# Peptides against a protein of PDB entry 5VJI, part 70

Target 1, 62 residues: chain A of PDB entry 5VJI
Amino acid sequence: NTLVVLHKSGLLEITLKTKELIRQNQATQAELDQLKEQTQMFIEATKSRAPQAWAKLQASLT

## One batch from the design tools (peptide; made by RFdiffusion4, then SolubleMPNN)

Design b2_p29_3_s4
Fold by OpenDDE base, seed 3:
Structure b2_p29_3_s4 (fold): chain B 62 residues (1-62), chain A 29 residues (1-29)
Amino acid sequence: as target 1 above (62 residues)
Amino acid sequence: EELLQLFFAALEPNNPEAKAALEALLAAL
């Protein structure tokens, strides 16, 4: 059957590995997005010295 | 820049000392 052919050809392994790489990429991207947001809050706090900006940065570290 | 270095250190897991130092600095500003 098709599954056996995919397995023997190595395509099934490639497919499963690709799915895992996509998952890992999505997780890494989420971490990068969080870091970008935290970095932006740090930049805004440093630039403005406004109490609201410091409060946002502090909240991000909790 | 020392403040930036402290910020990145505070973002790392298992570094409560850096986090506390950054929070103290922010409170003093």
Scores: peptide ipSAE 0.103, ipTM 0.619, DockQ to the pose 0.049
Fold by OpenDDE base, seed 4:
Structure b2_p29_3_s4 (fold): chain B 62 residues (1-62), chain A 29 residues (1-29)
Amino acid sequence: as target 1 above (62 residues)
Amino acid sequence: EELLQLFFAALEPNNPEAKAALEALLAAL
């Protein structure tokens, strides 16, 4: 059957590894996006010196 | 800037002291 052919050809292993790499990449991207957001809030807080901007930053860290 | 350094230190997963210090500083502003 198709599964046996995929396994014997090595394509199944490549496919599964690729899926795992995609998952890991997505997880890393999510962490990076969070860092970018936190950094942006920090930048805005330092620029504006507004209490609400600092409050947003503080809330993101709690 | 010390504030910026503290911010980056607070982003470290194993630095709860820096995070607490930053939060305390932010609360005082």
Scores: peptide ipSAE 0.104, ipTM 0.623, DockQ to the pose 0.052
Fold by OpenDDE base, seed 1:
Structure b2_p29_3_s4 (fold): chain B 62 residues (1-62), chain A 29 residues (1-29)
Amino acid sequence: as target 1 above (62 residues)
Amino acid sequence: EELLQLFFAALEPNNPEAKAALEALLAAL
């Protein structure tokens, strides 16, 4: 049947590995986006020296 | 530069002392 053909051809393994790589990529992208946001808050706090910016940064860490 | 280094150290998952130090510094400003 079709499933047997997919397995024997190696396409099933490739499909499963691709799905895992997509998952890992999405997780890494989420971490990167979080870091970008945290870095931006840090930059704004250091540039403006406004108490509100420091408070926002502090809130992101707690 | 030291402030920036402390910030990145505080982002590490298992560095609670750096996080506490950064929070204390921010509270003092």
Scores: peptide ipSAE 0.100, ipTM 0.618, DockQ to the pose 0.051
Fold by OpenDDE base, seed 5:
Structure b2_p29_3_s4 (fold): chain B 62 residues (1-62), chain A 29 residues (1-29)
Amino acid sequence: as target 1 above (62 residues)
Amino acid sequence: EELLQLFFAALEPNNPEAKAALEALLAAL
């Protein structure tokens, strides 16, 4: 059947690996976006010295 | 800059001490 052919050709393995790489890339991108946001909050807190900016940074870390 | 280094250390997943230290510092400001 079709599944057996896909398996024997190696295409099934490549497909599954590609799907996993896409998932990992999406997860890494989400972590990167979070880091960018946290970094921006840190920059704003250090620049403005405003209590609310420090509070916002603190809330993001708790 | 020490504060920046503490911030980066607090972002590490296996460094709860740095995270706690940063939170304590922020709470004291």
Scores: peptide ipSAE 0.101, ipTM 0.618, DockQ to the pose 0.053

Design b2_p29_4_s1
Fold by OpenDDE base, seed 5:
Structure b2_p29_4_s1 (fold): chain B 62 residues (1-62), chain A 29 residues (1-29)
Amino acid sequence: as target 1 above (62 residues)
Amino acid sequence: DAELQRELQELQQQLQESLAKLQAELAAL
């Protein structure tokens, strides 16, 4: 039985662990991208005297 | 990320052990 061989060899465990690592990497990348966007909005808000830029930043932080 | 690097090293080691098991099982056929 192929499934039994995959389980006993440890390949199934490796496959599941690899999927989890990919998921964690994707989550971390999404958080990083969000932080980059928030940083850009902060830079724009500091350059602008327009209250709308600060409102946009505040909306992104909530 | 140091934690990710550690987990990748563990995965690589496990992969090598798994491949060795598969090779042994294949040789027993």
Scores: peptide ipSAE 0.094, ipTM 0.634, DockQ to the pose 0.012
Fold by OpenDDE base, seed 2:
Structure b2_p29_4_s1 (fold): chain B 62 residues (1-62), chain A 29 residues (1-29)
Amino acid sequence: as target 1 above (62 residues)
Amino acid sequence: DAELQRELQELQQQLQESLAKLQAELAAL
């Protein structure tokens, strides 16, 4: 049984840990992308001084 | 990893505070 061999060799543990690290990386990347988007909206709101730009930014932060 | 997430949270909080200040300044003009 391949699964039994993977478990006994420790490769299953490594595979599961790698999967978890990939998941954490994806979560961190999503937070980073959100912050980048919020930063861009903040810059645009600051430049335009338009109430609509501030409203868009506020909506993204809630 | 957890440290990077903490830094992102701190940066996000600072952005929110800066936004609130600028909105207050705009309302005073």
Scores: peptide ipSAE 0.020, ipTM 0.434, DockQ to the pose 0.242
Fold by OpenDDE base, seed 3:
Structure b2_p29_4_s1 (fold): chain B 62 residues (1-62), chain A 29 residues (1-29)
Amino acid sequence: as target 1 above (62 residues)
Amino acid sequence: DAELQRELQELQQQLQESLAKLQAELAAL
């Protein structure tokens, strides 16, 4: 029985864990993309209103 | 992320154990 072999070998558990890790990775990536977008919007707003302040902010982010 | 790295290491260990079990099952056929 293939299902029994997959279960006893631990491959089923690995498959389920991998699926969960993919889900977590996708969630983390979405949060990272949102942060990047917010950072970019902040940068553009700072450049448009106060170009002199941009250099200081850029240095703080590096 | 250190937690993700730990989970990946645990997954790798489980994969090695799974492979060993599959090899043992194959040898028993």
Scores: peptide ipSAE 0.094, ipTM 0.636, DockQ to the pose 0.011
Fold by OpenDDE base, seed 4:
Structure b2_p29_4_s1 (fold): chain B 62 residues (1-62), chain A 29 residues (1-29)
Amino acid sequence: as target 1 above (62 residues)
Amino acid sequence: DAELQRELQELQQQLQESLAKLQAELAAL
């Protein structure tokens, strides 16, 4: 039974752990990308003094 | 990032041990 071999070798556990790490990495990357975007909007808002840039930043924080 | 790198290192070690077990199982066939 292939499943029994995978379980006994520890490969099943590694596969499941790898899937969980991929999920966590994807979640962390999404948070990082959001923070990068918010940071960029903040930089643009501070440079331009344009109300539209501040409105865009405010919308991103809600 | 440091936690992820640590978990990846642990995964790498586990993979090495798992491969050794698979090789032993194959040799026993």
Scores: peptide ipSAE 0.093, ipTM 0.633, DockQ to the pose 0.012

Design b2_p29_4_s3
Fold by OpenDDE base, seed 3:
Structure b2_p29_4_s3 (fold): chain B 62 residues (1-62), chain A 29 residues (1-29)
Amino acid sequence: as target 1 above (62 residues)
Amino acid sequence: SAALQKELAELQKQLEEALAKLKERQAAL
């Protein structure tokens, strides 16, 4: 059957590994985007004397 | 069939190339 052919050819392993790498890449990208946003809020807080800017940063770190 | 074997071989090559690119992106972070 198709599953046996995919397994014997190595395509099943490659497919499953590809799916896992895509998932990991998406997770890492999300973490990176979060860090970038936190960095931006930090920069804005340092430029502003407005207490709400620091409150936003505080909330993002929790 | 020989046609199916050729198609599977090409698909395998494409997936291996995709894996390599994903690893490169991961290493660049």
Scores: peptide ipSAE 0.101, ipTM 0.605, DockQ to the pose 0.019
Fold by OpenDDE base, seed 2:
Structure b2_p29_4_s3 (fold): chain B 62 residues (1-62), chain A 29 residues (1-29)
Amino acid sequence: as target 1 above (62 residues)
Amino acid sequence: SAALQKELAELQKQLEEALAKLKERQAAL
């Protein structure tokens, strides 16, 4: 049985751990991208002095 | 078979290297 061989060799554990780390890395990258976007909206809000830009930023934080 | 064992060993090595790189990236954040 292939599953038994994978388990006994340690490859199953490594494979599952690798998949989990990939998932976590993707989640962390998404959080970073969101923070970058929020930072950009903050920069634009400070430049424009327009209430609309601040409203857009506020909406992104909720 | 010996061929399957060699292939499995190589795959294990590659996965461990990939895992190490992912851990390094996460630690750098």
Scores: peptide ipSAE 0.101, ipTM 0.603, DockQ to the pose 0.019
Fold by OpenDDE base, seed 4:
Structure b2_p29_4_s3 (fold): chain B 62 residues (1-62), chain A 29 residues (1-29)
Amino acid sequence: as target 1 above (62 residues)
Amino acid sequence: SAALQKELAELQKQLEEALAKLKERQAAL
């Protein structure tokens, strides 16, 4: 049984751990992307001094 | 990091390919 061999060799654990690491990395990347977007909105708000730019930033922080 | 994600994805792919080869060998027996 390939599943038994995979389990006994430790490769199943490695596979599952790898999948979990990918998932965690994707979640972290999503948070990073959100932070980058918020940072960009902040930069734009500071440059333009336009109320709508600040409103966009505030909306992104909720 | 996109680079780390790509590396992990490649590792996962390699593991999946290894598993596929094991299944093929089992089927050949």
Scores: peptide ipSAE 0.079, ipTM 0.601, DockQ to the pose 0.012
Fold by OpenDDE base, seed 5:
Structure b2_p29_4_s3 (fold): chain B 62 residues (1-62), chain A 29 residues (1-29)
Amino acid sequence: as target 1 above (62 residues)
Amino acid sequence: SAALQKELAELQKQLEEALAKLKERQAAL
C-alpha cells in the first residue's frame, strides 16, 4: 500500500522530520519573541525610572 | 527564523501534495 511504499522509500521519514523541524523552529521563534519583549520592557524600565515599568518586567519574568 | 520556517513549510507542502497524488493513483487502481 501507499504507506508501505512511503516508508520504504524514506519519504515518510523525511516528511516526519520536516514536521518536527517546523515545530522546533516555531518554538524557538516564540522564545526569541518573548526574549525580545522582555528586553524591550527592561529598556523602558531603565529609561522611565517608573515603578510601573519594572512591575511589568517582573510580571513577564515570573 | 521566519525565512527558515517558510522554507520548511513549503517543503512540507510539497511532500503532502506528493502524498496526495500517490493516494489518488492508488485509488484509481
Scores: peptide ipSAE 0.078, ipTM 0.604, DockQ to the pose 0.012; fails the geometry check

Design b2_p29_8_s2 (from b2_p29_8, 19 letters changed)
Fold by OpenDDE base, seed 4:
Structure b2_p29_8_s2 (fold): chain B 62 residues (1-62), chain A 29 residues (1-29)
Amino acid sequence: as target 1 above (62 residues)
Amino acid sequence: LEDIEEQIAKNKELIAELQKKLEELEKQA
């Protein structure tokens, strides 16, 4: 049984841990992307000094 | 930022676990 062999060799565990690592990395990347977006809105707000840009930034920080 | 730092720490732990298992496989090979 291939599944039994994979389990006993530890490869199945590595595969499962890899999938979990990928999931966590994706979650971290999503947070990073959010921070990047907020940073961009901050940059735009400082450049334009337009109330709408500041309002957009404020909304993103909630 | 704190959440990101926590995720990084968790990822480091997972990496360490994966490395340990890889070493075990290398010993069996």
Scores: peptide ipSAE 0.063, ipTM 0.596, DockQ to the pose 0.109
Fold by OpenDDE base, seed 5:
Structure b2_p29_8_s2 (fold): chain B 62 residues (1-62), chain A 29 residues (1-29)
Amino acid sequence: as target 1 above (62 residues)
Amino acid sequence: LEDIEEQIAKNKELIAELQKKLEELEKQA
């Protein structure tokens, strides 16, 4: 059957490894986006000195 | 597969750079 052929050809292993690498990349990208947002909120808080900006930054770190 | 692995490595490098910049800003504040 098709599943046996995919397994013996190595394509099934490649497919599963690809899915795992995509998952890892998505997790890394999410962390990158979070750090970008936190950096922006910190810059805005230092410029405005407004308590609302510091509150937003604090909320993002919890 | 090599392209995906390379992208992950690049993202890790970018994360490290952003962390360093954030730490520098905190020292100046």
Scores: peptide ipSAE 0.031, ipTM 0.471, DockQ to the pose 0.025
Fold by OpenDDE base, seed 1:
Structure b2_p29_8_s2 (fold): chain B 62 residues (1-62), chain A 29 residues (1-29)
Amino acid sequence: as target 1 above (62 residues)
Amino acid sequence: LEDIEEQIAKNKELIAELQKKLEELEKQA
């Protein structure tokens, strides 16, 4: 059947792996966006009231 | 942040490679 042919050709494996990598990339991007947003909010707060916190924030950016 | 950005870059590269292989196999079919 078609599924067997796709498996034997290697096309199924490539397709499934590609889909998984896309999913992982989307999850990573979401995490990055959240961290960027949190960082920006913290920066604004530190500029106004706690400038010494800048060094701590900088160290946390990994 | 740098670690996350690096992972995204690697994922993009891997996806591109797999998509290229997928396209090649589709041409052969």
Scores: peptide ipSAE 0.071, ipTM 0.590, DockQ to the pose 0.205; fails the geometry check
Fold by OpenDDE base, seed 2:
Structure b2_p29_8_s2 (fold): chain B 62 residues (1-62), chain A 29 residues (1-29)
Amino acid sequence: as target 1 above (62 residues)
Amino acid sequence: LEDIEEQIAKNKELIAELQKKLEELEKQA
């Protein structure tokens, strides 16, 4: 059957490894996006000097 | 596979750079 052929050819291993790498990349990208947002909030907080902006930043760091 | 591994490595590097930048800004504030 197809599964046996995929396993014996090594394609199953490659497919599973690829899926895992994609998952890791997505997780890393999510962390990157979060840090970008936090950096932006920090910049905005420093510019506004408004307590609300600092509160928003603090909430994002928890 | 190598392309995906490279992308992961690049993302990790970008994260480290952003963390460093944020830390520097916090020291200045």
Scores: peptide ipSAE 0.030, ipTM 0.469, DockQ to the pose 0.025

Design b2_p29_8_s3 (from b2_p29_8, 19 letters changed)
Fold by OpenDDE base, seed 1:
Structure b2_p29_8_s3 (fold): chain B 62 residues (1-62), chain A 29 residues (1-29)
Amino acid sequence: as target 1 above (62 residues)
Amino acid sequence: LKEIDEQIAKNKELIAELKKELEELEKKA
């Protein structure tokens, strides 16, 4: 069947590793997005004299 | 940041393995 052909050709292994790579890249991207958000909060806190901005940043670091 | 760097390194390893497997597939074709 098709699955046997894919396995013997090596394409199945490539496909599975590709799926894992996509998953890992997505996880890394999520962490990057979080860091970007934290950076933005830091910038806003720095520009603001409002203690609320610092409190918001502190909350994001928990 | 350290965790991200480690993940990037692992992803690079995966990419290298994929390239190797693709090369082997091309040899068989």
Scores: peptide ipSAE 0.095, ipTM 0.644, DockQ to the pose 0.116
Fold by OpenDDE base, seed 3:
Structure b2_p29_8_s3 (fold): chain B 62 residues (1-62), chain A 29 residues (1-29)
Amino acid sequence: as target 1 above (62 residues)
Amino acid sequence: LKEIDEQIAKNKELIAELKKELEELEKKA
């Protein structure tokens, strides 16, 4: 059947791993977006002359 | 940042595995 053919060809494994890669990349992108947001808040906190906010945000970026 | 770096490393590994599998598939084709 089709599934067996896909498995034997290696295409099934590639497909499944591709799906996993897509998922992981999406998750990583979401974290990057969050980091970008945090970075912006960090910059703004820096401009606010608030050392406590600076330290807190800096810690959150690491 | 450490978590992102780890994820990037894992993604790179997965990409490398996919490339290897694609190459093997191309050999069979």
Scores: peptide ipSAE 0.097, ipTM 0.640, DockQ to the pose 0.100
Fold by OpenDDE base, seed 2:
Structure b2_p29_8_s3 (fold): chain B 62 residues (1-62), chain A 29 residues (1-29)
Amino acid sequence: as target 1 above (62 residues)
Amino acid sequence: LKEIDEQIAKNKELIAELKKELEELEKKA
């Protein structure tokens, strides 16, 4: 059947790995977007010139 | 950032594996 052919050809493995890559890239992008938002918040906080603001910024960049 | 870097490294590894598999598939075609 089609599934057996896909498996034997290696296309099934490629498809599954591609789907996993897409999932991982999406997750990574979501984290990057979160960090961008956090960075913006902390940039504004840096205007306070308070050491605590810098500490928070540093923590957000881990 | 460390977690993101690790994820990127894993993704690069996965891409390399995919490329290898594609190359092998092309040789058989």
Scores: peptide ipSAE 0.100, ipTM 0.641, DockQ to the pose 0.093
Fold by OpenDDE base, seed 4:
Structure b2_p29_8_s3 (fold): chain B 62 residues (1-62), chain A 29 residues (1-29)
Amino acid sequence: as target 1 above (62 residues)
Amino acid sequence: LKEIDEQIAKNKELIAELKKELEELEKKA
């Protein structure tokens, strides 16, 4: 049984953890992308010289 | 930013675990 062999060798565990790492990295990347977008909006807000909007965007970047 | 930092830390831990298991696998091979 191939599945049993994979389990016994430890390769199954590595495979499962690798899949989980990929999932987590993808989730983190999505958050980074969102942060980048927020950063861009922040930069634009600073140019508008709107203190309230600037403060809100700054808070969202934390 | 805090949430991202926490996720990065968790990912680093998972990577470390994977490396450890790979090393053990190499010892058996």
Scores: peptide ipSAE 0.099, ipTM 0.641, DockQ to the pose 0.098

Design b2_p29_8_s4 (from b2_p29_8, 15 letters changed)
Fold by OpenDDE base, seed 5:
Structure b2_p29_8_s4 (fold): chain B 62 residues (1-62), chain A 29 residues (1-29)
Amino acid sequence: as target 1 above (62 residues)
Amino acid sequence: LEEIEEQIAKNKELIAELKKLLEENEKLA
Protein backbone atom coordinates (compact mmCIF):
# COMPACT_ATOMS: atom_id res chain seq x y z
CA ASN B 1 0.00 0.00 0.00
CA THR B 2 0.94 3.69 -0.23
CA LEU B 3 2.03 3.96 3.40
CA VAL B 4 4.45 1.05 3.02
CA VAL B 5 5.93 2.64 -0.10
CA LEU B 6 6.37 5.99 1.67
CA HIS B 7 8.03 4.29 4.61
CA LYS B 8 10.39 2.20 2.49
CA SER B 9 11.39 5.15 0.31
CA GLY B 10 12.32 7.24 3.37
CA LEU B 11 9.89 9.99 2.44
CA LEU B 12 7.77 9.40 5.53
CA GLU B 13 10.75 9.88 7.84
CA ILE B 14 11.80 13.02 5.95
CA THR B 15 8.28 14.42 6.27
CA LEU B 16 8.09 13.70 9.99
CA LYS B 17 11.54 15.19 10.67
CA THR B 18 10.64 18.27 8.64
CA LYS B 19 7.46 18.78 10.63
CA GLU B 20 9.40 18.44 13.88
CA LEU B 21 12.01 20.95 12.71
CA ILE B 22 9.30 23.46 11.80
CA ARG B 23 7.67 22.99 15.20
CA GLN B 24 10.93 23.46 17.11
CA ASN B 25 11.91 26.47 15.03
CA GLN B 26 8.57 28.09 15.79
CA ALA B 27 9.04 27.46 19.51
CA THR B 28 12.55 28.93 19.42
CA GLN B 29 11.30 31.98 17.54
CA ALA B 30 8.58 32.55 20.13
CA GLU B 31 11.13 32.50 22.95
CA LEU B 32 13.39 34.85 21.01
CA ASP B 33 10.50 37.26 20.47
CA GLN B 34 9.76 37.19 24.20
CA LEU B 35 13.39 38.01 24.95
CA LYS B 36 13.28 40.90 22.47
CA GLU B 37 10.19 42.28 24.17
CA GLN B 38 11.81 42.01 27.60
CA THR B 39 14.91 43.76 26.28
CA GLN B 40 12.78 46.60 24.94
CA MET B 41 11.03 46.95 28.30
CA PHE B 42 14.42 47.17 29.99
CA ILE B 43 15.58 49.86 27.58
CA GLU B 44 12.41 51.88 28.16
CA ALA B 45 12.73 51.48 31.92
CA THR B 46 16.28 52.85 31.88
CA LYS B 47 15.25 55.81 29.74
CA SER B 48 12.11 56.88 31.57
CA ARG B 49 13.18 56.05 35.14
CA ALA B 50 9.44 55.65 35.75
CA PRO B 51 8.40 53.05 38.33
CA GLN B 52 5.65 51.89 35.99
CA ALA B 53 8.18 50.87 33.36
CA TRP B 54 10.13 48.80 35.89
CA ALA B 55 6.90 47.26 37.14
CA LYS B 56 6.00 46.31 33.59
CA LEU B 57 9.40 44.69 33.09
CA GLN B 58 9.13 42.82 36.39
CA ALA B 59 5.70 41.53 35.44
CA SER B 60 7.07 40.23 32.13
CA LEU B 61 9.81 38.28 33.90
CA THR B 62 7.51 36.52 36.35
CA LEU A 1 18.88 32.06 26.98
CA GLU A 2 19.99 28.59 28.00
CA GLU A 3 16.78 27.09 26.68
CA ILE A 4 17.17 28.92 23.38
CA GLU A 5 20.73 27.63 23.03
CA GLU A 6 19.55 24.10 23.71
CA GLN A 7 16.80 24.41 21.13
CA ILE A 8 19.25 25.77 18.56
CA ALA A 9 21.45 22.74 19.15
CA LYS A 10 18.47 20.42 18.69
CA ASN A 11 17.49 22.23 15.51
CA LYS A 12 21.01 21.77 14.16
CA GLU A 13 20.77 18.06 14.89
CA LEU A 14 17.45 17.85 13.06
CA ILE A 15 18.89 19.69 10.07
CA ALA A 16 21.85 17.29 9.97
CA GLU A 17 19.51 14.31 10.12
CA LEU A 18 17.35 15.71 7.34
CA LYS A 19 20.41 16.23 5.14
CA LYS A 20 21.47 12.64 5.78
CA LEU A 21 18.03 11.31 4.91
CA LEU A 22 17.85 13.41 1.74
CA GLU A 23 21.26 12.17 0.65
CA GLU A 24 20.25 8.56 1.24
CA ASN A 25 16.99 9.11 -0.58
CA GLU A 26 18.84 10.53 -3.60
CA LYS A 27 21.04 7.43 -3.72
CA LEU A 28 18.00 5.17 -3.75
CA ALA A 29 16.20 7.17 -6.44
Scores: peptide ipSAE 0.141, ipTM 0.696, DockQ to the pose 0.119
Fold by OpenDDE base, seed 2:
Structure b2_p29_8_s4 (fold): chain B 62 residues (1-62), chain A 29 residues (1-29)
Amino acid sequence: as target 1 above (62 residues)
Amino acid sequence: LEEIEEQIAKNKELIAELKKLLEENEKLA
């Protein structure tokens, strides 16, 4: 049985952990992309005279 | 930012575990 061989060789565990790492990296990258967008909005907010808008942007960066 | 930092830490742990598994696999091969 191929599945038994994969399990015994450790390749199954490696494959599953690799898939999990890829998934987590993708999720982290998505959050980083969102943060980049928020950073751009934050930069634009530096030109505004609206402290409340600044505070909202600051909170979104945590 | 805290969530991203936590995710990075988890990813580093996964990488370390994968390296360990690969090294063990190489020794058994």
Scores: peptide ipSAE 0.148, ipTM 0.691, DockQ to the pose 0.098
Fold by OpenDDE base, seed 1:
Structure b2_p29_8_s4 (fold): chain B 62 residues (1-62), chain A 29 residues (1-29)
Amino acid sequence: as target 1 above (62 residues)
Amino acid sequence: LEEIEEQIAKNKELIAELKKLLEENEKLA
């Protein structure tokens, strides 16, 4: 059957590893995006004298 | 940051393994 052919050809393993890589990459990207957002809040807080900007940053660190 | 670096390292390992599998597949095909 098709599954046996995929397994024997090695394509099944490639497919499964690719799916795992995509999943891990997406998770890493999400963390990077969060870090970028936090960095932006830090930049804005340093540019602003408004306590609200620092409060927003503090909230993001929790 | 440390966790991100660890994840990147793991991703690199996965990529290397995928490349190996592709190479082996090409040899068999």
Scores: peptide ipSAE 0.136, ipTM 0.689, DockQ to the pose 0.118
Fold by OpenDDE base, seed 3:
Structure b2_p29_8_s4 (fold): chain B 62 residues (1-62), chain A 29 residues (1-29)
Amino acid sequence: as target 1 above (62 residues)
Amino acid sequence: LEEIEEQIAKNKELIAELKKLLEENEKLA
């Protein structure tokens, strides 16, 4: 059947690895976007004479 | 940040594996 052919040709493994790569890349991108947003928020918070904002930013970057 | 770096490393490993599989597939074709 088609599934057996895909498995034997190696295309199934390629497809599954590609799907996993896409998933992981999307997760990484989401975390990067969140970090960018947090960075912007803390930059703005630093302008409000709140020195504790630097500590919060440092914690979020880990 | 450290978690993102780890994820990037894992993604690089996946890319390398995909390249290997594609190369092997091309050799068989």
Scores: peptide ipSAE 0.151, ipTM 0.691, DockQ to the pose 0.092

## One batch from the design tools (peptide; made by RFdiffusion4, then SolubleMPNN)

Design b2_p30_1_s3 (from b2_p30_1, 20 letters changed)
Fold by OpenDDE base, seed 5:
Parts: structure tokens; sequence; C-alpha cells
Structure b2_p30_1_s3 (fold): chain B 62 residues (1-62), chain A 30 residues (1-30)
């Protein structure tokens, strides 16, 4: 049985752990990208002093 | 990024492996 062989070799555990790490990495990267975008909107809002830029930033934080 | 490409390739290999396992299971369930 292939599954039994994978389990006994430890490859199954490594495979499952790798999948989880990939998932976590993707989630963390998405959070970082969101933060970078919010930071950029903040910078633009401070530079422009335009109410629209602040409104856009506020919308992104909700 | 290079890191992203590596992760994508690893993910692809894992998905292919999972598919092969499902196929093997289906054959054993005959």
Amino acid sequence: as target 1 above (62 residues)
Amino acid sequence: SMQQKILEEVQKILEETEQQLREAQAQLAQ
C-alpha cells in the first residue's frame, strides 16, 4: 500500500507539513501586501491633503 | 519572486502526488 509506505518513510508527514507551511506563507504574504497598500495610501493621503485620499484610506481600514 | 516560484513548483508537485494517490486508491477500491 503506497499510503502505508509514505507514512512509514515519514514522507507523508513532511508532505502535509509542507502544504501547511505553503498555506501559512500565502496567508502571511496576503496580509503583508494589504499592509503595504494601506501604508502607501497613508503616504499619499499625507502628501495630497485631499479628502478623497483619506476617504480611500479609511475605507481600506474597515 | 524567486521564493514564490519555488513554492508554486513545490505546490504543483504536491498536487500531482495527491492526484496519483487518489488514482491509486480508486484502483484498489475496485
Scores: peptide ipSAE 0.027, ipTM 0.500, DockQ to the pose 0.034
Fold by OpenDDE base, seed 1:
Structure b2_p30_1_s3 (fold): chain B 62 residues (1-62), chain A 30 residues (1-30)
Amino acid sequence: as target 1 above (62 residues)
Amino acid sequence: SMQQKILEEVQKILEETEQQLREAQAQLAQ
């Protein structure tokens, strides 16, 4: 059947591995984006005397 | 063959995805 052919050709393994790598890449990118956002909030908090900026940063870290 | 072309395309996508993952991980590690 189709699954047997895909398995024997190695295509199934490659496809599944590709899907997993895409998932991992997306997760890593999300973490990176979160870090970038947190860094920006930190920068804004350090520039501002407004307690709201620090409160926003604190909320992002919880 | 069509099967060969599909395999080659998937292999290409895999290599590109692996590279993108490594780059993202490197950026996160900085």
Scores: peptide ipSAE 0.030, ipTM 0.507, DockQ to the pose 0.128
Fold by OpenDDE base, seed 4:
Structure b2_p30_1_s3 (fold): chain B 62 residues (1-62), chain A 30 residues (1-30)
Amino acid sequence: as target 1 above (62 residues)
Amino acid sequence: SMQQKILEEVQKILEETEQQLREAQAQLAQ
């Protein structure tokens, strides 16, 4: 059957590995986006004397 | 997202490969 042929050819493994890499990349991107947001809050907190800016940063780090 | 587009492309390639295999099998069955 087609699945057996794909397995024997190595295409199935490549496809599955690609999907896994995409998943890992998505997870890493989410972490990166969170870090970017935290960095922005840090920048805003350093510019501001407002306690709320620091509170937002603190909340993001917990 | 870029990742989603890549995944969609991989899926497309897989579907095309399966279709080509089916066509090749049909030709051999003639």
Scores: peptide ipSAE 0.031, ipTM 0.503, DockQ to the pose 0.033
Fold by OpenDDE base, seed 2:
Structure b2_p30_1_s3 (fold): chain B 62 residues (1-62), chain A 30 residues (1-30)
Amino acid sequence: as target 1 above (62 residues)
Amino acid sequence: SMQQKILEEVQKILEETEQQLREAQAQLAQ
């Protein structure tokens, strides 16, 4: 079948590795986006001196 | 399509492999 052909050609291994790399890339991007958001909340907390801004930041870190 | 079926099977194999890895890691942590 087609899957056996993919395996014997080495394309299955490449496909599986590519899928894993895509997953890892998506996870890394999500972490970066979270860090960007946390950084923005930190900047806002330092500027506003409002306890609500610090509470919001603390909630995001839990 | 045949192409879609291949991608779905690849996704299934990936998920099963990840599950097996997690189980193996849990066994080593005992």
Scores: peptide ipSAE 0.029, ipTM 0.485, DockQ to the pose 0.043

